# Ledger of designs, part 164: peptides against a protein of PDB entry 6RO1

Target 1, 216 residues: chain A of PDB entry 6RO1
Amino acid sequence: LGKEIEEYIHKPKYCLPFLQPGRLVKVKNEGDDFGWGVVVNFSKKSNVKPNSGELDPLYVVEVLLRCSKESLKNSATEAAKPAKPDEKGEMQVVPVLVHLLSAISSVRLYIPKDLRPVDNRQSVLKSIQEVQKRFPDGIPLLDPIDDMGIQDQGLKKVIQKVEAFEHRMYSHPLHNDPNLETVYTLCEKKAQIAIDIKSAKRELKKARTVLQMDEL

## One batch from the design tools (peptide; made by RFdiffusion4, then SolubleMPNN)

Design b2_p26_6_s1 (from b2_p26_6, 13 letters changed)
Fold by OpenDDE base, seed 4:
Structure b2_p26_6_s1 (fold): chain B 216 residues (1-216), chain A 26 residues (1-26)
Amino acid sequence: as target 1 above (216 residues)
Amino acid sequence: SSAEKKKEELEKLKEKTKELLEEQEK
């Protein structure tokens, strides 16, 4: 369900109007979870499909992301990597394909006009952390229907199933604000399931490697 | 055998991965 929602949200036709400077977005690339970052700007790149000659526009959003210091040393040739949990990291402006946005927040932050100084970029991390402290149950998301205006009937059916499932799960009295927490908790559960799948796949790969080494 | 235990652990991990994938599709 939440991945199906993600597949709508990250479509340029829906998300581009919301990719203003200061918008909080969550970025995930091939299992590298950068967590929450801040939109700096976006650009449309003309891409030509190599086989059809058709113009397929690529949308790139520049996002301030918490990156590992190790990835910064190799930044000329290697893709930025997320900071480790125990690492302070450094905020960097990273070009991200729009389809790698896993979530878009209703929250917008003030960002420094000049992001060249490290201190200015690190100040944005402090601001993100302050927002996270204010929202212990998670940073509020844009509603795909009400905020983003997505009229797709497939999405409406997904959301209805989500709401019906959450009404069963959130019959626990503690969560007062039903609409924003619902999409977020499902996105978090799916993010956790995706992490768990990635972990299980890594363990499977390790177990297979050990089995192959024992058969040698 | 140690190999049989590792095969059993691998099958449990496959099943868990399948369950997590099915849960992810819900």
Scores: peptide ipSAE 0.037, ipTM 0.700, DockQ to the pose 0.011
Fold by OpenDDE base, seed 1:
Structure b2_p26_6_s1 (fold): chain B 216 residues (1-216), chain A 26 residues (1-26)
Amino acid sequence: as target 1 above (216 residues)
Amino acid sequence: SSAEKKKEELEKLKEKTKELLEEQEK
């Protein structure tokens, strides 16, 4: 259910108006959860679909993310990796495809105009941590209907199902049943597996395309 | 060779995809 909402939120037609500098966004790339970062800017890139020759515009958002120091030392060609939970990490501006945004916050931060100095980038991490301390139950999200103005009937049905499920959970005497946490954890795990399968299939398709080009 | 490394990476991706599919069916 939460993932079905994400499939609407990350669409450029809905999220682009909210990708202003300082907006808090959550970034996930396959198995890599970067957590919360801050939008710096976005750009539209022209892309040509390899099979149809059709122009398919790619939207790239530059996001200040907490990256592992190890991934920064490796060549500029390697994708940035998220900081380990126990690692301080380093804040870096990372180009992210808009469809990798898993959440968009209602919160906007003030960001330094010059993000070239490390101290300016690390100051933004302190600001994110202060927001997280203010919201112990999680950073507040943009409402997809009230804030983002999404009128899609599919999304409304998803939200109604979530609300009905939450209401059923709250009304079900099993609220104190440790099995509910297990069912939620299993549903989240099953939903994560479905994303990981879609990701692995995309990577497999890319790797096959590269191999076919090298065999020609 | 570069081609052998790409083939090995592809096989690891196939195996991981298979494991994830088997985990989804449980």
Scores: peptide ipSAE 0.039, ipTM 0.675, DockQ to the pose 0.011
Fold by OpenDDE base, seed 5:
Structure b2_p26_6_s1 (fold): chain B 216 residues (1-216), chain A 26 residues (1-26)
Amino acid sequence: as target 1 above (216 residues)
Amino acid sequence: SSAEKKKEELEKLKEKTKELLEEQEK
């Protein structure tokens, strides 16, 4: 369910109006979770599909992200990597394809006009951390229906399934209306389960490889 | 043996992966 909602939110036709400077967004590239960053700007790049000659526009968002200092030293040849949990890292403006946005917040931050100084970039990290402290249950998301105006029947069915699942879980008489917060909690829980499955499968593959090497 | 402990750990990881898959399908 959470991934199904993500597949709607990151579509350019829905998210572009909300990709304003200062918007909080979550960036995930394959296995690399950058966490929350801040939109600096976006650009439309013309791409020509090699087989059809049709113009398929690529949308790139410049996002201020916490990056590993090790990855920045290799930045000429390697893509930026997220900072390790115990690493301070450094805030860098990273070009991100719009489909790599995993979440969009209702929160907008003030950003410095000049992001060339390291201190100006690091001040934005402090602002993100202050927002995270104010929202211990998570940074508030844009509502895909009410805020983003997504009219897709597939999304409505996903939300209805989440609400029906919440209603079944909370059909203990005390929890009446499944608030959108519970939809988000279930989406986060499903997203976490999907991460845990992928982790467990990687650990299982490593354990099998070690067992096969010990039997050789 | 070291191999028996690794086999037991592998079975626990299989069970946990199965439980997580069943929870994902709900």
Scores: peptide ipSAE 0.036, ipTM 0.694, DockQ to the pose 0.010
Fold by OpenDDE base, seed 3:
Structure b2_p26_6_s1 (fold): chain B 216 residues (1-216), chain A 26 residues (1-26)
Amino acid sequence: as target 1 above (216 residues)
Amino acid sequence: SSAEKKKEELEKLKEKTKELLEEQEK
C-alpha cells in the first residue's frame, strides 16, 4: 500500500502543486531514510537524455532535513546523509530529486525567513518533533485522490480513504506561547471540522448520484 | 415518495455542509 502510493505521489505532474514552502515531506534515497523534512523551495532544471538528446526536465526540491554531522564535513564532495538514530544531527537544506519524496503531508509549517543560522534550522526540527508528538499514529498525509486530484484508476483501487486535512502549524507559538494548548485545541477542532466537511461533501455526492440514478 | 425523501436528505446535507464551512471560517 505505502510503496504503491509512493509511485504516484512522487511524480512531478502530481506533487509539484503541493511543494509549497513549509510543506512536510518524507525523503528516502535508496538505503538513506531522512524521515520527515520541510520544503524550502523547488526548482526545474534542464536535463538532456543521454541516449536521445531529448529535453527531460529534472525537478529538484530543497528540503530541510536532519543530516549527520559527518556528512556535513564532506558536503563539498559527498551527498548529505541522514542523522544516525543515536546522534542529534543537524538540520540542513538539501537539494532532493522530487522522485525521492516518499510521502507528502497535509501539514505545513511556518519556517524562519532566514535559514542560514543553525538555531533557525534547529527550531524547525523542534516543530517537526512537536507535530510527530501530536500525531502518534503518524503525520497526516495528503489524500492522493481527494487532495492531490490523481485520477489514476490503479491508485483508486489501492487507496483506502484516509481522512486528512491541511493543517498549518506555527513554529514560533510552539515554543513560547502559554496558549499552545489552546492553539492546538483550536487546530484539532479545525482539523475535525475539515474532516466533517469532507464527510458531508462525500455524503452529498452519494446522495446526488442516487438521485440521478432514480431519475434514469 | 422515495424521491421526495432523498431530496429532503440532500437539502439537509447541503445545510450541514454550509454550517460546517461557516464554522471553518471562524
Scores: peptide ipSAE 0.038, ipTM 0.696, DockQ to the pose 0.014

Design b2_p26_6_s2 (from b2_p26_6, 11 letters changed)
Fold by OpenDDE base, seed 3:
Structure b2_p26_6_s2 (fold): chain B 216 residues (1-216), chain A 26 residues (1-26)
Amino acid sequence: as target 1 above (216 residues)
Amino acid sequence: DEKEKKKKKLEELKKETEEKLKKEEE
C-alpha cells in the first residue's frame, strides 16, 4: 500500500509544484537509500525519445543528500552512494530523476544561498537532524489528496484501504486477522506486478532501440 | 527474426501482467 502511494506522488504532474528550494524529500535509487535530503532546484530537460521523435521531458531535481566520502572521489564517473549509517558522510548536491523521490515532506527548510562551502552544506544536515528530533514518529509527509490535490480514484481507494488496515491493526493488535495477511499479500503482489510491468516496459524500449539501430 | 521474437514475447508478457493487475483491482 505505501509503495502504491509512491507511484502517484513521484509523478511530475503531481509533485513538481512542491519541489521548491528547501523542501524535504526522501531519495531512493534501487538498493541505495539516501534518506532525507533537501531540494535545491529542479530542471526540465528536453529528451527526445530515440524511437518516436516525441519529446519526453526528463525532470531532474538537484537534491542535497548525505553521500559516502568514497563515492565523492569517483563523482566524475560514478553515481553518488549514500553514507553508511555509521559514517559521517558529506552533504552533496546530487542530480536526481524525479521518479526516485520516495517521499515528499510538508516541511521546508532554509538553505544557504551558497552551497559551495562544505560548512554550508553540513549546516543543512544539522537542520534535517533537528527536524527528525522534533518528529520521532517520522518527518511529516504531504497529504497526497489534501496538500497535493491528487484526484485519482485509484489513489483514494488505496488510502481508504490503508486507513482501514491501520484501524484494524490498532483495534485488534492480537488478531492476526487472516484478512490482514491477505491484504498485505495482495498489496505485495500488486506492487510486484507493477514493478514487473515497469521492467517489461524498459526491456521493450531497449529492444526497440536496438532494432532501430540495426535499421540505420 | 530473433529480435522480433523477443519483442513479441515481451509484448505478451506485458499484456499478461496488465491483465493480472486489472483482475486484482476488481
Scores: peptide ipSAE 0.023, ipTM 0.469, DockQ to the pose 0.012; fails the geometry check
Fold by OpenDDE base, seed 5:
Order: structure tokens, then sequence, then C-alpha cells
Structure b2_p26_6_s2 (fold): chain B 216 residues (1-216), chain A 26 residues (1-26)
């Protein structure tokens, strides 16, 4: 259910108006959960679908994310990786495809105008951590209907099911059952794996396209 | 060669991911 909501939220037609500088967003790229980062800017890249010649615009959001220092050394050849839980990491501006946004917060932070200095980037991490401390139950999300104005009837049905499920879950005396957390974590994992498969399929399609272009 | 290696790696990643998904459904 949460993933079905995500499939709406990450659509450019819905999320782009909310991708202002300073917006808190959660980024997941395949198995890599970067957690919460801050939008720096976004750009529209012209992409031509190789098979249809149709303009399929790619939306790239630059997000300030906590990255592993090891991945940064290889940044010329390798994609940035999230910092390990026990790692301090380093805040880096990472270009992220908009569909990799797993959540969008109602919270906006002030960001330094110049993010080239490491200290300025790390100051944003401190600000994220302060927000997380203020919201022990989690950083507040944009409401897909009330905040984002999504009118899709499919989403409304999903939300109604989620609300009904949540109501049943919270009314159930076993709502604190660690088994429910395990089921949720399994559902989140399953759901993440489904995203990863979708990502891998997209990359495979891109790789095939590039191969077809080299054969032309 | 490098593109074919990348394609193979993506196919392997896809397969591993599908296998993980199947195991979690089980």
Amino acid sequence: as target 1 above (216 residues)
Amino acid sequence: DEKEKKKKKLEELKKETEEKLKKEEE
C-alpha cells in the first residue's frame, strides 16, 4: 500500500511543484537507502525514447545526501553510496532521478547558497538531524491529496485502504507486536525489491538501447 | 565489451532481485 502511494508521489506531474530548494526528501536507489536529504535544485533533461522517438523528459533532482566517503573517492567511476549507519559520511549533492524519491516532506530547510564548502554541506546534515529530533515519530510527509492535490481515484482508493488498515492495526491490541514490525519490514523489503527490479529493468532497457544505438 | 559486461551485470542483478522477491513472498 505505501508503495502504491509512492508510485503516485514520485511522478513528475505531482511532485515537481514541491521540489523547491530546501525540501526534505527521502531517496532510495535500488538497495541503497540514503534516507532523508535536501533538495538543492531540479532540472529537466531532454530524453528521446529510442524506440518511439518521443520526447520522454527525464527529471533530475539534485539532492544533498549523506554519502559514504569511500564511494566519493571513486565518484568518477561509481555512483555515490549511502553512508553506513555507523559511518559519519559526507554530505554530497547527488543527481537523483525523480522516481527515486520515496518520500517528500512538508518540511523545508534553509540551505546555504554555496554548497561547495564541506562545512556548508555538513551544516545541512545538522539541520536534518535537528528536524528528526523534533519529529520522533518521523519527519512529516506531504499529504498526497490535501497537500499535493492528487486527484487520481486509484490513489484515493489506496489511501482509504491504508487508513482502514491503520485504523484496524491501531485498534488491535497486538499493534505493538514485533511480528507486525517484521511483517512491515518484510513488506518494505519486498516493496524495495520490487523497486529494485523495476530499476534494474529500466537500466537493462537503457543498456539495450545504447547497444542498439551502437549497432546502428 | 564493457557494455556487454554492464548488460550481463544488470541481468544478474535483476535475477538476484527476483529471487529475493520470491523468497520474501514465500
Scores: peptide ipSAE 0.027, ipTM 0.506, DockQ to the pose 0.012; fails the geometry check
Fold by OpenDDE base, seed 2:
Structure b2_p26_6_s2 (fold): chain B 216 residues (1-216), chain A 26 residues (1-26)
Amino acid sequence: as target 1 above (216 residues)
Amino acid sequence: DEKEKKKKKLEELKKETEEKLKKEEE
């Protein structure tokens, strides 16, 4: 259910108006969960589909994310990796494709104008941690219907199911509804399959790129 | 030849994965 909501909110047609500087966003890239970061900037890149010549715009958001220090040393060749749970990490501005946003918060933070100094970037991490302390039940999300204006009937049905589920969970904390495990398991399977498809598509694209480079 | 075989295998894996996703959405 939560992942089904994600499939709507990360679509550029819905989320772009909310990607202002200071917006809290959650970034997940396959197995790499960066957690909560802060939008710094947004850019639209023209991409031409290699097969159709159609303009397929790529939306890139620069997000201030907590990254592993080890990843930063190798940053010349490797993508940024999230900080380990036991690691302090370092806040870095990372270009993120918009579809990698797993959540968008209603909260906006003030960000320093100059993010070149490490101290300025780390101050934003402190601000995120303060917000997390204020919201022990989790950082508040934008409402996909009321805030984001998503009119999709599929999403409305998902939200209704989530609300009904949450209501049942709160009303019957001891009721292991076997249907609950089934729905969660199905949602997890669907999400895993979606990750696997995305991974397979990336591998296919890499293989094609290598083939094109070898033909060049 | 070997690169084309790898490409074909990846396309088959993609198709199988898309079919699995479709069956779980049903």
Scores: peptide ipSAE 0.018, ipTM 0.466, DockQ to the pose 0.012; fails the geometry check
Fold by OpenDDE base, seed 4:
Structure b2_p26_6_s2 (fold): chain B 216 residues (1-216), chain A 26 residues (1-26)
Amino acid sequence: as target 1 above (216 residues)
Amino acid sequence: DEKEKKKKKLEELKKETEEKLKKEEE
């Protein structure tokens, strides 16, 4: 269910108006969870599909993310990696494809105009941590319907299912309803299946790209 | 041989993806 919502909110037609500087966003890439970062800017990249010649614009958002210091040494050639849980890490501006945004917050932070100094980037991490302390139940999300104006009936059905599930969960807080564990386990399994499908699709795309490169 | 192995692996991944998609729609 949460992933089904993600599939709507990360679409450029819905999320681009909300990708202003200072917006809190959550970034996930192929099992790497960067957690919460801050939007610096976004850009539209012209991409031409090699097979059709059709313009398929890529949307790239620059996000200030907590990265491992080890990954910074290779940052010129390798993708940034998230900081380990016990690592302090370092805040870096990372170009992220918009579809890798797993959440968009209603919260916007003030960001320094110059993010070249390490101290300015680390000050943003302190601000994120202060927001996280203020919201122990999690950083507030943009509402897909009320804030983002998404009118898709599929999303409305997903939200209704989430609300019905949450209502059942909160209405019976004292019942360790084995059905809730079963539904959570099913949702986790569904989420895992969706991850596995997305992984398989990526591997399929990589394999196709390799086959296409070998046919060139 | 290597192209045929890659093609077979692609077909297998396609089948696995289609089966996982069907299980998610059920």
Scores: peptide ipSAE 0.023, ipTM 0.444, DockQ to the pose 0.012

Design b2_p26_6_s3 (from b2_p26_6, 9 letters changed)
Fold by OpenDDE base, seed 1:
Structure b2_p26_6_s3 (fold): chain B 216 residues (1-216), chain A 26 residues (1-26)
Amino acid sequence: as target 1 above (216 residues)
Amino acid sequence: MEKEKKEKELEKLKKETEEKLKKQEE
């Protein structure tokens, strides 16, 4: 259910109006969870699909993320990696495809005008940590309906199912309802299957691209 | 030889993806 909501909020038609400088966003790329970062800017890139000639616009958001120091040294060839939980890391501006945004916060931070100095970037990490301290239950999210104005009936049905599930979970004193574990396990399995499908499709696309390059 | 191996691997990955997609629709 949470992932189904993510599939709506990361769509450019919904999220772009909220990607202002200083907006807190959560970034996930496959197995890499960067956690909370701060939007610096966004850009629209024209992309032409090689097979159809159709214009497929790519939306790239520059996000200040806590990255591992090792990934920054290899940044010429490798994608940035998230800092380990025990690592200090370094805040770096990372270009992120908009569909990799897993959450958007209602919180907007003030950011330094010049993010070239390391100290200015690290000051933003302190600000994120202060927000996290203020919200022990988690950084507040934009409401997809009330804040983002998403009118999709599919999303409304998902939210209604979540609310009905939460209501059942809290109203049934039997926290041990085997049906809740089965539904949760089924939802987790569906979510995992969806991840696996998306991963397999990416691998397939990568393999196809490699095959096409070997055929040239 | 290497092309044919990569094509077979791609076809296997397609089939696995389609099976996973069917399981998601159920």
Scores: peptide ipSAE 0.022, ipTM 0.463, DockQ to the pose 0.011
Fold by OpenDDE base, seed 2:
Structure b2_p26_6_s3 (fold): chain B 216 residues (1-216), chain A 26 residues (1-26)
Amino acid sequence: as target 1 above (216 residues)
Amino acid sequence: MEKEKKEKELEKLKKETEEKLKKQEE
């Protein structure tokens, strides 16, 4: 179920509007689990398939990730590796293909404008860790239907099965627009506003529930 | 008291956010 959801959320047509600077994302590359990182930048690269001559756009997101110090020494020739559980590691900006995003959070962090200083990068790690402490059950995910607007019937059935298991149905449709780049900025704002509304509604519901418990 | 303040603040934030959303749909 979780993997089936992942196969939808990492598709560029769904996730691109949510890859704003400061967005928390989880990165996995094969056996390498980087855990939670922060989006720094996004770029679309034109790639020409060598065999077909077809333009296949590559979507690369620069993500601030906790990397092994050992891998950083070899970073000129080797891919960055995640920090081992026993090591401190170092936060580095790593170019990540969008399909390697295993999760996208509803949470956006403030990031320093200059990430060249190690201290600025490490401050972001502290912020991630603070968010993790606030959410012991895990960092809040974007809802693929309500937040991301994925209308795929296969996903909807998967979510309905999960929701039937969790007894929590949420329903909101979002429209598809083909002009991803111009729609990007407007959809970014609209998407963030929708997330903020949903967050505010959840907090209000929690506050009311607690107030009702205090009046009893 | 603190909970009521937080509820009012969240309700205000919700309203402001809904108004911003409505302006973007126009």
Scores: peptide ipSAE 0.021, ipTM 0.442, DockQ to the pose 0.017
Fold by OpenDDE base, seed 3:
Structure b2_p26_6_s3 (fold): chain B 216 residues (1-216), chain A 26 residues (1-26)
Amino acid sequence: as target 1 above (216 residues)
Amino acid sequence: MEKEKKEKELEKLKKETEEKLKKQEE
């Protein structure tokens, strides 16, 4: 269910108005969880789909993220990696595709105007840690309906199911409700099917690209 | 031929997903 909400909030149509400088966002790239970072800016890059000539705009957000020091040495050639839990890491401005945003906070921080000095970047990490201390149950999220104005009926149904599920978990502390396992299993299956559809669409697009190259 | 096979597989996967979604709404 939480993953289904993410599929709405990371869409440029919904999230772009909220990607102001200082906005707290969570970044996840495949197996790499960067945790909470801060938006610096965003840009729209004109991308031409190689196969259709259609303009497919790429939305890139620059996010100040806690990165491993090892990844900084190879930063010219390799993607930044998240700091290990036991590592101090270093705050760096990383270009992130908007669809890699897993969460958007209602919290907006003041950021230094100049992020070139390491001390200015590390001061933002201190500010994130202060926010995390103030919210022990987690950093507050933007409400997708009330804050983000998402009118999608599919999202409303997902939220209602999440709320009903959370209410059942709270009211029935006995973990043995077979309905709970069924809802989790169905949500996992739905999430897996959505991943498989996305993978199959990517493969189909690759196959079309190869066929067009062979016809040239 | 391979393109048409993959398009049919994608359409089948979409239909199965829609049917599973409908069964969750009942």
Scores: peptide ipSAE 0.016, ipTM 0.451, DockQ to the pose 0.013
Fold by OpenDDE base, seed 5:
Structure b2_p26_6_s3 (fold): chain B 216 residues (1-216), chain A 26 residues (1-26)
Amino acid sequence: as target 1 above (216 residues)
Amino acid sequence: MEKEKKEKELEKLKKETEEKLKKQEE
């Protein structure tokens, strides 16, 4: 259910108006959960679908993310990786495809104008951590209907099901059952895997497309 | 060569991901 909501939220037509500088966003790229980062800017890249000649604009958001220092050494050849839980990491501006945004917060932070200095980037991490401390139940999300104005009837039905499920879950005396957390974690994992499959399929399609362009 | 390697790697990743998904559905 949460992932069905995500499939709406990460659509450019819905999320772009909310991708202002300083917006807190959660980034997941395949198996890599970067957690919460901060939007720096976004850009529209012209992409031509090779098979249709149709303009399929790619939306890239630059997000300040906590990355592993090891991945940064290889940043010329390798994609940035999230910092390990026990790692301090380093805040880096990472170009992220908009569909990799797993959550969008109602919270906006002030960001330094110049993010080239490491200290300025690390100051943003401190600000994220302060927000996380203020919201022990989690960073507040944009409401897809009330905040984002999504009118899709499919989403409304999903939300109604989520609300009904949550109501049943919280009314159930076993709502604190660690088994429910396990089911949720499994559902989140299943749903992450579904995203990863979808990502892999998209990349495979892109790779095939590039191969077709080289065969032309 | 490099693109074909990347396609094979992505196909492998897809398959591994589908297998993981299937195991979670069981």
Scores: peptide ipSAE 0.023, ipTM 0.513, DockQ to the pose 0.013

